Peptides against a protein of PDB entry 3PBP. Designs and how they scored, part 32

Target 1, 203 residues: chain A of PDB entry 3PBP
Amino acid sequence: LNEKDLNLILNKSLVMYESLDSTTDVIVKRNVIKQLQFVSKLHENWNSRFGKVDIQKEYRLAKVQGPFTINPFPGELYDYTATNIATILIDNGQNEIVCVSFDDGSLILLFKDLEMSMSWDVDNYVYNNSLVLIERVKLQREIKSLITLPEQLGKLYVISDNIIQQVNFMSWASTLSKCINESDLNPLAGLKFESKLEDIATI
Target 2, 203 residues: chain A of PDB entry 3PBP as posed
Amino acid sequence: LNEKDLNLILNKSLVMYESLDSTTDVIVKRNVIKQLQFVSKLHENWNSRFGKVDIQKEYRLAKVQGPFTINPFPGELYDYTATNIATILIDNGQNEIVCVSFDDGSLILLFKDLEMSMSWDVDNYVYNNSLVLIERVKLQREIKSLITLPEQLGKLYVISDNIIQQVNFMSWASTLSKSINESDLNPLAGLKFESKLEDIATI

## One batch from the design tools (peptide; aimed at target 1 N71 E115 I180)

Design b2_p15_4_s2 (made by RFdiffusion4, then SolubleMPNN; from b2_p15_4, 6 letters changed)
Fold by OpenDDE base, seed 1:
Structure b2_p15_4_s2 (fold): chain B 203 residues (1-203), chain A 15 residues (1-15)
Amino acid sequence: as target 1 above (203 residues)
Amino acid sequence: SIKEKIGEFLIKRAE
């Protein structure tokens, strides 16, 4: 997930918001609004760090691409600000986990259960996109940066004030990869989605 | 798809 992808998510969230009407369930409305706020905060943080991008044209195209949702919305993070985003490969088949950090020191790990559109091309219409919450990791540190290495599957490096920590997903990501590759859900039964946290170095 | 089913599983476990 990169800046373009984030913009896509934002725009699709806006489209979802705009689709709300008097017939929409109140809970759904609230969730969409919260999601929009969440994504907006992400976008603001991204723009602050990497520069603003004009998304108006893309927004118009996003209307054709359909909605995007995060399920469930992490309600506990509603009042917090997203600080970083990263994508971690979990296998050689390009399966990946999306990670977002927050200013409370939390990481959320998200699964793309639908293939997300990677372009704003109208011809590349995707009916629906979604992210699913896998795990919340509470580091209770100010997260400055997230680093991923392509050659290291299922590993995320978190840089805080004085330490680099490794978050290792392979305890569950290997099983997840297997489930995808073999089209079998059985291995997920009883699986504990708890990543391993290890201190790597002081800085 | 299998990914969709995985997503559903992940959601259900949290309920």
Scores: peptide ipSAE 0.684, ipTM 0.957, DockQ to the pose 0.585
OpenDDE base, seeds 2, 3, 4, 5: peptide ipSAE 0.677, 0.681, 0.680, 0.653; ipTM 0.957, 0.957, 0.956, 0.959

Design b2_p15_4_s3 (made by RFdiffusion4, then SolubleMPNN; from b2_p15_4, 8 letters changed)
Fold by OpenDDE base, seed 2:
Structure b2_p15_4_s3 (fold): chain B 203 residues (1-203), chain A 15 residues (1-15)
Amino acid sequence: as target 1 above (203 residues)
Amino acid sequence: SIKQQIGDFLIERAK
């Protein structure tokens, strides 16, 4: 992590925060606020050690995630609560992976196999987003926020109280992207869905 | 769709 990366993370967090309004989903709102809080703390720590970092503000909207259904849902997570959600681009053609964190320290990486559709309940019409489990990453940390950078495909930054870690899943996401774009399933045969975890910085 | 097929693949591999 360098000054440029920190600025990008903070800038993205600020943009997301600015997109919040009274109609924003409560869970999304909470997650965005948490992201801003912890990234801001990191920025303060950085400034104290390396000098002041100037932020050039960008303007873009954050996407709201949910409601969604996960299939299969990991049985081990039945007793735990989702804490954060993020969307990570895997190519420049708008293909993306969804990540959800849980309070056990797990990350699940999810594939959007369908566009959001309407479903029928007995008395209600509901919109549902279909998500399919790709990988579970066990960090065993209290996950405070999930950060993505638009310039860094297939990379997720996980912020805990004392550390930022990078989850890099381009090892399989590049193949997945190819499958989608070329409408060919063959490259998925034998593919290992194992992401790389790396410590980036201490907070 | 291709995405649906990918989804089905991902589900089946987990069984």
Scores: peptide ipSAE 0.691, ipTM 0.964, DockQ to the pose 0.467
OpenDDE base, seeds 1, 3, 4, 5: peptide ipSAE 0.690, 0.689, 0.669, 0.660; ipTM 0.963, 0.963, 0.965, 0.965

Design b2_p15_4_s4 (made by RFdiffusion4, then SolubleMPNN; from b2_p15_4, 7 letters changed)
Fold by OpenDDE base, seed 1:
Formats: sequence, structure tokens, C-alpha cells
Structure b2_p15_4_s4 (fold): chain B 203 residues (1-203), chain A 15 residues (1-15)
Amino acid sequence: as target 1 above (203 residues)
Amino acid sequence: SIKEQIGEFLVERAK
């Protein structure tokens, strides 16, 4: 991901945000906003290293306090760039997984281990800057886009050059949801965090 | 919090 690519992602995220209206599903709104927040955070990190890209202040819905961190960050990805971000709901309680794709064809599934304040209209919006690595999925494809459907919990659609694939992580996300909702870590013991990858359609 | 504990668990398993 170069500066131009990041800018494109930001622009797309902004356009999506602008498309939101009073008739938009609440879950969709939330997902779009969260995506924008994460992209904006990435942009901030990028700007610190490579120079500032002009983003309108009005679209900065989140104020970053401190660095955005992924823990652990896979060493193999140090030389690669994030290409897409998506947020996937795993239950009706608004628990979610964050997914980031990289230009090596990897997907990382991430858990927000800190609570996020929901300030939709506040310039000083503070959001979670801590992400924990759950799983790395190696697709070995050029990932063009990530698609999520609010009505489909724990499912991510990945569009590559010639194929649409579904990543289904409900095998572990259902347990994760249970742990959160019941405040019990025990079900995580021995759990395999392995998502199912399925080819949906050729392009 | 439970989320923090989950996070810690997830980090530790990767070591």
C-alpha cells in the first residue's frame, strides 16, 4: 500500500460515510464509521512517516490518542502494506472483529480488547487503538476489496482478481461472543482460531 | 475487563 492507495481507501471510506442517511441501517452506519475511523488512524500513522495527506477534518470522526497497535504484529507482514479494512459483527450485542488485508494476500483478524467510546458527532471522539491478533489467513492473492453483510454474522467476503471467497470465522467467534457476554474465559481454552475459507464465485 | 482478559489470552497463546 502506497500513499496513493491509502488515499484511495480513505476516499472510498469517506464516500461510504457520506452515503449514510436516516434510512441507513444502524449496523451499516456503525460499520462504515468504524472503517473510516481505522482508515483514518492508519492515515495518521502513515502521515507521521511519509508526510501528510490532506483529509478534511469533518470526516475525522475519531481522535487518536496514542499509536494504533496490533499485538502481536506478524513479522512477515513488516514489509507489506495494508490494503483494506473491514469490521464484522459476531453477535447481536455489537461485538465485532476487525479485519485488515495486506498486499501479500494476507488477512489478519483482530480483536478490540479495549472499550470504545461512541461519540458520533464529537470532534474529540476517542476510539480503541488496541487490536489483538486472532488469526492470520494467507490467501496469496491480490485482495481488491472486503465486503461484509450485517445480516451475516462472522462472515467476510474477499474479492480478488478472479474469485470471491468467503471467510467464515463463526467456528471460534461464537465462542468468543459467549465469553464476552458471559464474562467467562473458560470456553476459550483449547479453542482453535481457524476460519473456514470457501470459494463463492469466479469473476 | 473481560475484553482485556481475552486480549491477554490471545496474546499469550501466540508466544
Scores: peptide ipSAE 0.685, ipTM 0.962, DockQ to the pose 0.493
OpenDDE base, seeds 2, 3, 4, 5: peptide ipSAE 0.683, 0.683, 0.684, 0.661; ipTM 0.962, 0.962, 0.961, 0.963

Design b2_p15_5 (made by RFdiffusion4)
Pose (drawn by RFdiffusion4):
Structure b2_p15_5 (pose): chain A 203 residues (1-203), chain P 15 residues (1-15)
Amino acid sequence: as target 2 above (203 residues)
Amino acid sequence: SIKEEIGNYLRELQE
């Protein structure tokens, strides 16, 4: 955990602690407070020279959160099954897109709009487990796998049956991160959220 | 938050 990232989760934790009011669900309030306490303890034991911190076994037992809401979910896909999931980096600030494969050779590019709180005990804990559809890409080929290269932002390799295609969504993803970082929604108006699809090779 | 506002914008766009 480098210094930049350590401070990022600390600040995110502080923003949520402040975001607490009385209508806030008791279980959620507990987790937010626990998150702040935990992230603070990490900050206290962080070794700056190695950029690392030890984590006790107690804090590693966490229960799953979900299911995430996928809004708006495409109606056709209720007849199909999700195959793969990939994560693609948009910028240099941990901003990412979640990609999911389906039986129909389709791809949904998702964005997480709500900040999650950390949770360890709570069963079936859902809260800000929210994803939003940005785009859907139908390749009409059997998608055998998804691959990413850390060197290339906003690009995803999709291995179909005899083709390796590259879905390139930096056309809109670059603007998306700018508005996230500049807190200005206007550049999104009129942007067509269409990814450049490109055949890389025959396999 | 701006991310929430983006999410609302995208939901409306997909309608």

Design b2_p15_5_s1 (made by RFdiffusion4, then SolubleMPNN; from b2_p15_5, 7 letters changed)
Fold by OpenDDE base, seed 1:
Structure b2_p15_5_s1 (fold): chain B 203 residues (1-203), chain A 15 residues (1-15)
Amino acid sequence: as target 1 above (203 residues)
Amino acid sequence: SIKEQIGKFLIEKAK
C-alpha cells in the first residue's frame, strides 16, 4: 500500500462508520469503530512521517466506492499504534500481501480478498472491500521501517534499532499464489501460515 | 471469486 491506498482505506472506513445506524448489529458497530481507530492511527503515523495529506476530495469520492473492512481485526492490537505499512508481491501476477507494523513490535500480514479501488472515481464503484488477517508476527522490537524489493518475492525487510531482519513468506505464499492462479483451494488445507524470520545484518 | 473463497477460508481458520 502507498499513501493513496492508505487514504482510501481510511476514507472507506469513515464511510462505513458513517453508515452505522440503530439497526446495525452491536458487534458490527464495535468492529467498525475499532477498525476505524486502527486505520486512523496508521494514517496519523503516516502523516507524521511523510506530511499531512488533504483527503477531503478523496473522501467525497470514497462515498461512492463502498465500505472497507479488516476481517478479523486482531483485538490484541486495539491498544497499539500502527507504525508502518508495506505491500509485498508474492508472484509475478500482481498478487500481494499487505503488511502493517505496530509499536509493540508486531507485524500483521493481510490478504486482499477483494479487488480494491486504486483510484478515486465514481466509475470505479466497489460495493465491498476487505483485508483478511493471515498471520501475526511478534518481533518485540521497535520497528523503524519496512522495506520490500520487487525482485524478491514474498520477502519483507524489517529495520529496527540495531538489526535488519528478513521475514520470508514463501513457505505459505507460494501455495497461496498457486491457489489463486489455479483457482483451487485444496492446497490451503493443512498449510501453516508461519513466516521465516532471519537476522540479516546488524546496524 | 477464488480470492473471496480464500478470504473466507482464512477467516474461518482464524476463529
Scores: peptide ipSAE 0.665, ipTM 0.958, DockQ to the pose 0.591
OpenDDE base, seeds 2, 3, 4, 5: peptide ipSAE 0.662, 0.664, 0.662, 0.648; ipTM 0.958, 0.957, 0.956, 0.959

Design b2_p15_5_s2 (made by RFdiffusion4, then SolubleMPNN; from b2_p15_5, 7 letters changed)
Fold by OpenDDE base, seed 1:
Structure b2_p15_5_s2 (fold): chain B 203 residues (1-203), chain A 15 residues (1-15)
Amino acid sequence: as target 1 above (203 residues)
Amino acid sequence: SIKEKIGEFLIERAK
């Protein structure tokens, strides 16, 4: 779990929400509101499990970092509660995937297609931040925790009631990394974005 | 940027 990432997403979502005005498209407004609700629920869950986080200072700084969005926002997940968040490195160049879990047993894997400032430095203004949906993985289990290991690229460990499962992204993440490093989209053509799920241990 | 293009690709494939 990455508390800082959660706070970043929450604060960015708040900033985006506050940026809405009469000129904003109705669909965009709705999506932003839904996103904010989703992220807020995630934050509430986080606070409940790990203690309250003061985001006031970060929120003030986030105003300088510009808007933030998830595109597309998964409409099916609006009625569910986000439970955990994690960031998984996919290469040594610090490219990473953001993962969010939900109480329906779903995982969403998200790509940061723009640079995100994690420092909350006022001098590090980012005009726009976004996350893009890559894959939805339906585990159909109550997800208690997400674990990542820095030495294991493209791997996420999911802890549920009685089992630890590994989600392995490398089937597509290696190609994604290659595309980034080589500045070539061609390898993505026909690529199947399906992670491998494996049972690791019973608990 | 390449990341932006990747993002666009990922969005378009879902349509």
Scores: peptide ipSAE 0.696, ipTM 0.964, DockQ to the pose 0.567
OpenDDE base, seeds 2, 3, 4, 5: peptide ipSAE 0.693, 0.693, 0.686, 0.670; ipTM 0.964, 0.963, 0.965, 0.965

Design b2_p15_5_s3 (made by RFdiffusion4, then SolubleMPNN; from b2_p15_5, 7 letters changed)
Fold by OpenDDE base, seed 1:
Structure b2_p15_5_s3 (fold): chain B 203 residues (1-203), chain A 15 residues (1-15)
Amino acid sequence: as target 1 above (203 residues)
Amino acid sequence: SIKEQIGKFLIERAK
């Protein structure tokens, strides 16, 4: 997930927000608003660090891309600010996990359970896009940066004030990959979605 | 799709 992807998510969230009306369930409205705020904070942080991007044209096209949702919305993180975002490959088939960090020191790991449109082409309409919460990892540190290495599957490096830590997903990501590749959910039964955290180096 | 099913599984386990 890069800047363009984040913009896509933001725009889709805006479209979803705009689709709300008097017939929409109150809980749904609240969740959409919270999600929009969440994504907006992400975007603001991104823009602050990497520069502002004009998303007006993309937003117009996003109306044809369909809605985007995060399910469930991480309510505990509503009042916190997203600081970093990364995408981690878990296999050679381009299956990936999305990771977002927050200023409370939390990481959330998200699964794309639908094919997300990465194009703003009007002809490439996607009815719905979504992310699903897998795990919340509480580091309780100020996260400065997230680093991924393409050759290292299921691994995320977290840079904080004085330490680099590795978050290793392979304890569950290998099973997840297997489930996807074999089209079999059975291996997920009883699976513990707990990543391993290891100190790599002091800085 | 299998991904959708996985998504549903992940949601349900959290309830």
Scores: peptide ipSAE 0.707, ipTM 0.964, DockQ to the pose 0.595
OpenDDE base, seeds 2, 3, 4, 5: peptide ipSAE 0.697, 0.701, 0.669, 0.667; ipTM 0.964, 0.963, 0.966, 0.965

Design b2_p15_5_s4 (made by RFdiffusion4, then SolubleMPNN; from b2_p15_5, 7 letters changed)
Fold by OpenDDE base, seed 3:
Structure b2_p15_5_s4 (fold): chain B 203 residues (1-203), chain A 15 residues (1-15)
Amino acid sequence: as target 1 above (203 residues)
Amino acid sequence: SIKEQIGQFLIEKAK
């Protein structure tokens, strides 16, 4: 990720934020705000000297001072830059998946494995700096934007130049949600983390 | 926490 890419992501996030109005669904508002906050933190820390220490198997998307680390980071993506970020709700609680797109057409689905001491909705929240790789989805397209809908849990819409595609990961996210809510890891055994990709519309 | 355990599980699976 470079400054230009970060600015692009920030601008896109701002545009989404500005599109919010009084008629916008509460969940949509929350998602957009969370995305904006996430990107804003990236931007802030990009220019900051936090001096965070990296762990061997972790990859920092920004500088060493970056706001978060992905573990593991796919080695194939080292030469590529992030283009979009989205958060997708997987239940009606606070459980969500983070998605990052790259300029090679890849999506990575990420899990926040650290609990926040404060709610994301609080201005003085402590940012979660730990992201764990769940799945890599290779679309091989230039990804222009990522969209989520509040009534569609575990679904991500990917917009490229000529097509809108849906990534549906409820096949595993429902189980993940259950594991979190019930504090039981057993259902994860044998679970396949494979999302479904479907073409929605041609542009 | 359960989330941390899930994280560890996912990390191990990626190996």
Scores: peptide ipSAE 0.662, ipTM 0.958, DockQ to the pose 0.468
OpenDDE base, seeds 1, 2, 4, 5: peptide ipSAE 0.662, 0.662, 0.658, 0.644; ipTM 0.958, 0.958, 0.956, 0.960

Design b2_p15_6 (made by RFdiffusion4)
Pose (drawn by RFdiffusion4):
Structure b2_p15_6 (pose): chain A 203 residues (1-203), chain P 15 residues (1-15)
Amino acid sequence: as target 2 above (203 residues)
Amino acid sequence: DTIFNAVENKINANN
């Protein structure tokens, strides 16, 4: 955990602690407070020279959160099954797109709009487990796998049956991160959220 | 509208 990232989760933790009011669900309040306590403890034991911190076994036992809401979910896909999931980096600030494959050779590019809180005990804990659909890409080929190369932002390799295709969504993803970082929604107006699809090779 | 709201929510979470 480098210094930049250590401070990022600390500040996110502080923003949520302040975001607490009385209508806030008791279970959620507990987790937010626990998150702040935990992230603070990490900050106290962080070894700056190595950029690492030890984590006791107690804090590693966590229960799953979900299901995430996928809004708006495409109606056609209720007849199909999700195949793969990939994560694609948009910028240099941990901003990402979640990608999901389906039986119909389709791809949904998702964005997480709500900040999750950390949770260890709570069963079936859902809270800000929220994803939003940005785009859907139908390749009409059998998608065998999804691959990413850390060196290339906003690009995803999709291995179909005899083709390796590259879905390139930096056309809109670059603007998306700018508005997130500049807190200005206006550049999104009019932007067509269409990814450049490109055949890389025959396999 | 959904995308705008989503991005707005992300910005608000960062504030």

Design b2_p15_6_s1 (made by RFdiffusion4, then SolubleMPNN; from b2_p15_6, 9 letters changed)
Fold by OpenDDE base, seed 5:
Structure b2_p15_6_s1 (fold): chain B 203 residues (1-203), chain A 15 residues (1-15)
Amino acid sequence: as target 1 above (203 residues)
Amino acid sequence: DNLLKAVQNKIDSLK
């Protein structure tokens, strides 16, 4: 099993978990949860062994995309290191949220204000990736990985040493999506940017 | 508000 295969299995397990409802047989539910726990544990162990490599890969991807300016950047995170990055779709279009985790256990949710123009002109490589801070979520745990499922809009799964958690930001992201799609900023006024955090399974 | 500006920029980019 390589990391890609493990991620695929984990994603499938998460999808199965989200498919569970009040009508689901208790035995089926239990089995799905156990499977999720097992796969999550494997994934955590994998990330712990290769975490530096994964961070470096993500960092390389970040470098290739140019200097990210986060505005405002939380001053408290200045001394901390980014550990993971993920992109979460918020609609069936092209609107997305960027999430970055830090080694203090924080997540920041970010909005891209400009499309990355890949200028292939090596000499005029204006990497202007402006990101706007929307929300900071403090988990107070070591974040091993961030997982997103394309069929689950506005949801981020966070894997730590002992737990998998879901961050759901559709409470505000649906409004944000609407504002973009309808070219109307008014619904953003007074909007509370607070994501819901839920424990999915213990590892 | 930085977010409002960013969203406006996004909207403008899609026009």
Scores: peptide ipSAE 0.607, ipTM 0.953, DockQ to the pose 0.279
OpenDDE base, seeds 1, 2, 3, 4: peptide ipSAE 0.598, 0.596, 0.602, 0.594; ipTM 0.950, 0.950, 0.950, 0.951

Design b2_p15_6_s2 (made by RFdiffusion4, then SolubleMPNN; from b2_p15_6, 8 letters changed)
Fold by OpenDDE base, seed 1:
Structure b2_p15_6_s2 (fold): chain B 203 residues (1-203), chain A 15 residues (1-15)
Amino acid sequence: as target 1 above (203 residues)
Amino acid sequence: SNILEAVQNKINSRK
């Protein structure tokens, strides 16, 4: 996920929020609101680090919305701020995991089931989950940065105050990749989504 | 589960 993608998500989340009416399902409404809060916090953090991102108004003008939501979103993270975002490749194809860090020291690992460029007409409200929570990793550290290496599949490097840690999720991501590529869901049954955390170096 | 549905959606999106 890059700045452009974040901007897209924010725009679509805003448009979706604005499209909510009295006929909208209560659960959908709640999810959209919570997603908007999440994206807003992420955007705020992004702006603080990389400068202000201008929101493209074209999406509002085009009356398009996007199903950009995280389901389920961890309720305990509602009060915390997203600090970093990274995309980790899990194979040599198009399969990737999105990781978001929070100021409580948590990492969430997310799966993109749909393309973020997908949009629907606001006049025909469509709710769909585009990001699915796979795992929450609690580091209990102030996360300074997230680093990924294209040649290292399913590995995320987390830099905190005094340590670099590696999060390796190939234990489940390899199966996930296989399921997608082979169009077979069977191997996902009973799969444990637990990443391996290792200390790499002190800093 | 949410992940199963998500993977199915991803598979379907590629067809």
Scores: peptide ipSAE 0.581, ipTM 0.941, DockQ to the pose 0.478
OpenDDE base, seeds 2, 3, 4, 5: peptide ipSAE 0.572, 0.577, 0.575, 0.570; ipTM 0.944, 0.943, 0.942, 0.944

Design b2_p15_6_s3 (made by RFdiffusion4, then SolubleMPNN; from b2_p15_6, 7 letters changed)
Fold by OpenDDE base, seed 1:
Structure b2_p15_6_s3 (fold): chain B 203 residues (1-203), chain A 15 residues (1-15)
Amino acid sequence: as target 1 above (203 residues)
Amino acid sequence: DNILKAVQNKINSRK
């Protein structure tokens, strides 16, 4: 199911790319290209030995919602391949962070500002900036898997070769959640988007 | 600015 879902997303991204013409906005073209590169890299690593199970839920959501775009995509990661994806709940509502790992040992933390449209009309490409970069965490390790626990809000567990690390977002995610829920952006002013990294166990 | 805009978009999407 997962490979088919990823293939569907890839195909949709390709169709969108092919629908681009001279009248398409340059920013839209760039974003579609970046998305295609991202999805292609995910596809290449989909058959990797690690992280297949956790990637499934997020891709199912992505399939239901259609193709997504990341804005901005970190330029330094263009040469690297995405390895894992996870969704982390930050409150008891519907607010979540999407995390993607790369083979350089980087994590990107993404915010879903809009629900992705289920269908992109090939004839009428509507650009949706559905994922926004919040933070890049450089672990400089081979990331084998990402684990989230629903009962642990704003926490991501990263499994590498010999260490389990916890990434804790609550330093900023609590404020983010509050801003969304209260419809007030003021608390975001001056907020540092710096997650806490802790070693949990050696394996 | 991007994060602020994103949060605003999310807020607006719920209205």
Scores: peptide ipSAE 0.608, ipTM 0.948, DockQ to the pose 0.468
OpenDDE base, seeds 2, 3, 4, 5: peptide ipSAE 0.601, 0.605, 0.602, 0.605; ipTM 0.948, 0.948, 0.949, 0.950

Design b2_p15_6_s4 (made by RFdiffusion4, then SolubleMPNN; from b2_p15_6, 7 letters changed)
Fold by OpenDDE base, seed 1:
Structure b2_p15_6_s4 (fold): chain B 203 residues (1-203), chain A 15 residues (1-15)
Amino acid sequence: as target 1 above (203 residues)
Amino acid sequence: SNILNAVGNKINSLK
């Protein structure tokens, strides 16, 4: 992840956030906010290391507390830059997957094993955040954008140069959701974290 | 939060 790309993602996230209004679907609002929180935290981590400029105050209704980590971060991606971020709901509750794309055509799917460290609610903030790497999907193409539809749980649409693809992770996300909601880890045993990739349309 | 951590740990253990 380089500064330029991080700024691009941040700007996109901010624009999306600004687009929110009273008529916006609540799930969309949630996703946008979560994306912004994630990106903002990445930005802060970057700033802490390199002394870069903070997020514009106009957008910062957030308290950032504690560290933010991805564990493990794929070593192979150290040489590549994140290009897009999305948050996808996996149930009608609070369970979600964070997705990050890279300029090598990789997509990582991440699980929040802690609450987010950045809260845009001044009355409620979390001190730390952690993301667990679930899966790396290698698309082997330039990812231009990530799209989610609020009514489609566990689905991510990836737009590349000439194709839109669907990444469907409900094969494992349904079990994950169940485990969380029921507080039972047993169903995770033997679970294969492999998403289904399908070509949707040529662009 | 405890369940989330447990789930996260379990995921890591399966890889």
Scores: peptide ipSAE 0.556, ipTM 0.932, DockQ to the pose 0.126
OpenDDE base, seeds 2, 3, 4, 5: peptide ipSAE 0.555, 0.554, 0.554, 0.547; ipTM 0.934, 0.935, 0.935, 0.937; seed 2 fails the geometry check

Design b2_p15_7 (made by RFdiffusion4)
Pose (drawn by RFdiffusion4):
Structure b2_p15_7 (pose): chain A 203 residues (1-203), chain P 15 residues (1-15)
Amino acid sequence: as target 2 above (203 residues)
Amino acid sequence: SVIEDAVKNKIDNNN
């Protein structure tokens, strides 16, 4: 955990602690407070020279959160099954797109709009487990796998049956991160959220 | 739009 990232989760944790009010669900309040306590403890034991911190076994037992809401979910896909999931980096600030494969050779590019809180005990804990659909890409080929190269932002390799295709969504993803970082929604107006699809090779 | 609202939510969460 480098210094930049350590401070990022600390500040996110502080923003949520302040975001607490009385209508806030008791179980959620507990987790937010626990998150702040935990992230603070990490900050106290962080070894700056190695950029690492030890984590006791107690804090590693966590229960799953979900299901995430996928909004708006495409109606056709109720007849199909999700195949793969991938994570693609948009910028240098941990901003990402979640990608999911389906039986129909389709791809949904998702964005997480709500900040999750950490949770360890709570069963079936859902809260800000929210994803939003940005785009859907139908390749009409059998998608065997999804691959990413850390060196290339906003690009995803999709291995179909005899083709390796590259979905390139930096056309809109670059603007998306700018607005997130500049807190200005206007550049999104009019942007067509269409990814450049490209055949890389025959396999 | 839904996308603008989602981005707005992300911005709000970062503030």

Design b2_p15_7_s1 (made by RFdiffusion4, then SolubleMPNN; from b2_p15_7, 9 letters changed)
Fold by OpenDDE base, seed 1:
Structure b2_p15_7_s1 (fold): chain B 203 residues (1-203), chain A 15 residues (1-15)
Amino acid sequence: as target 1 above (203 residues)
Amino acid sequence: SNILEAVGKKIESLK
């Protein structure tokens, strides 16, 4: 995949993630709704943990997380607002990392230490979600969008200003995935939670 | 579920 091809894919992805009226894959639409839900809930949790987000019935079949707790929450981010949310697969199973961006240019990478429990079913609203802070990445840019590609595990693309950057966290996520799948915590000892940041393209 | 919680706790302890 060359730079030009990557730009095309990312631009296409951006359009899909920014438009609810997109005629593209239903999964993409659901992801958009999920992002909006996460952002809304995150904002609500700043003031109240009891907020509700309504979504269209067609998207209620997707697994969604409701109000959640980030532990620990970075104190430095109390004065900033969350701007984007993305979920990144780290293996071919069910293990994922949640990423939240802030208007100070920070990214936080979060681990879901509980199974996704929220249902948008009217009869079943569960808000017992928990997230563990793994890493804070300081980009010092105005983050416009977060893009993920399902075929690229542990990679997040960040669009800011006139640049696309890749955050690659497979250096630690591969170990994390292994620990989960094998039920062995030993490899976590001494693991460095530092993602690789790379400039991909100018836009 | 139990492993996720254990992993989460471990991560937190390392920070």
Scores: peptide ipSAE 0.540, ipTM 0.929, DockQ to the pose 0.115
OpenDDE base, seeds 2, 3, 4, 5: peptide ipSAE 0.537, 0.533, 0.536, 0.534; ipTM 0.933, 0.928, 0.928, 0.933

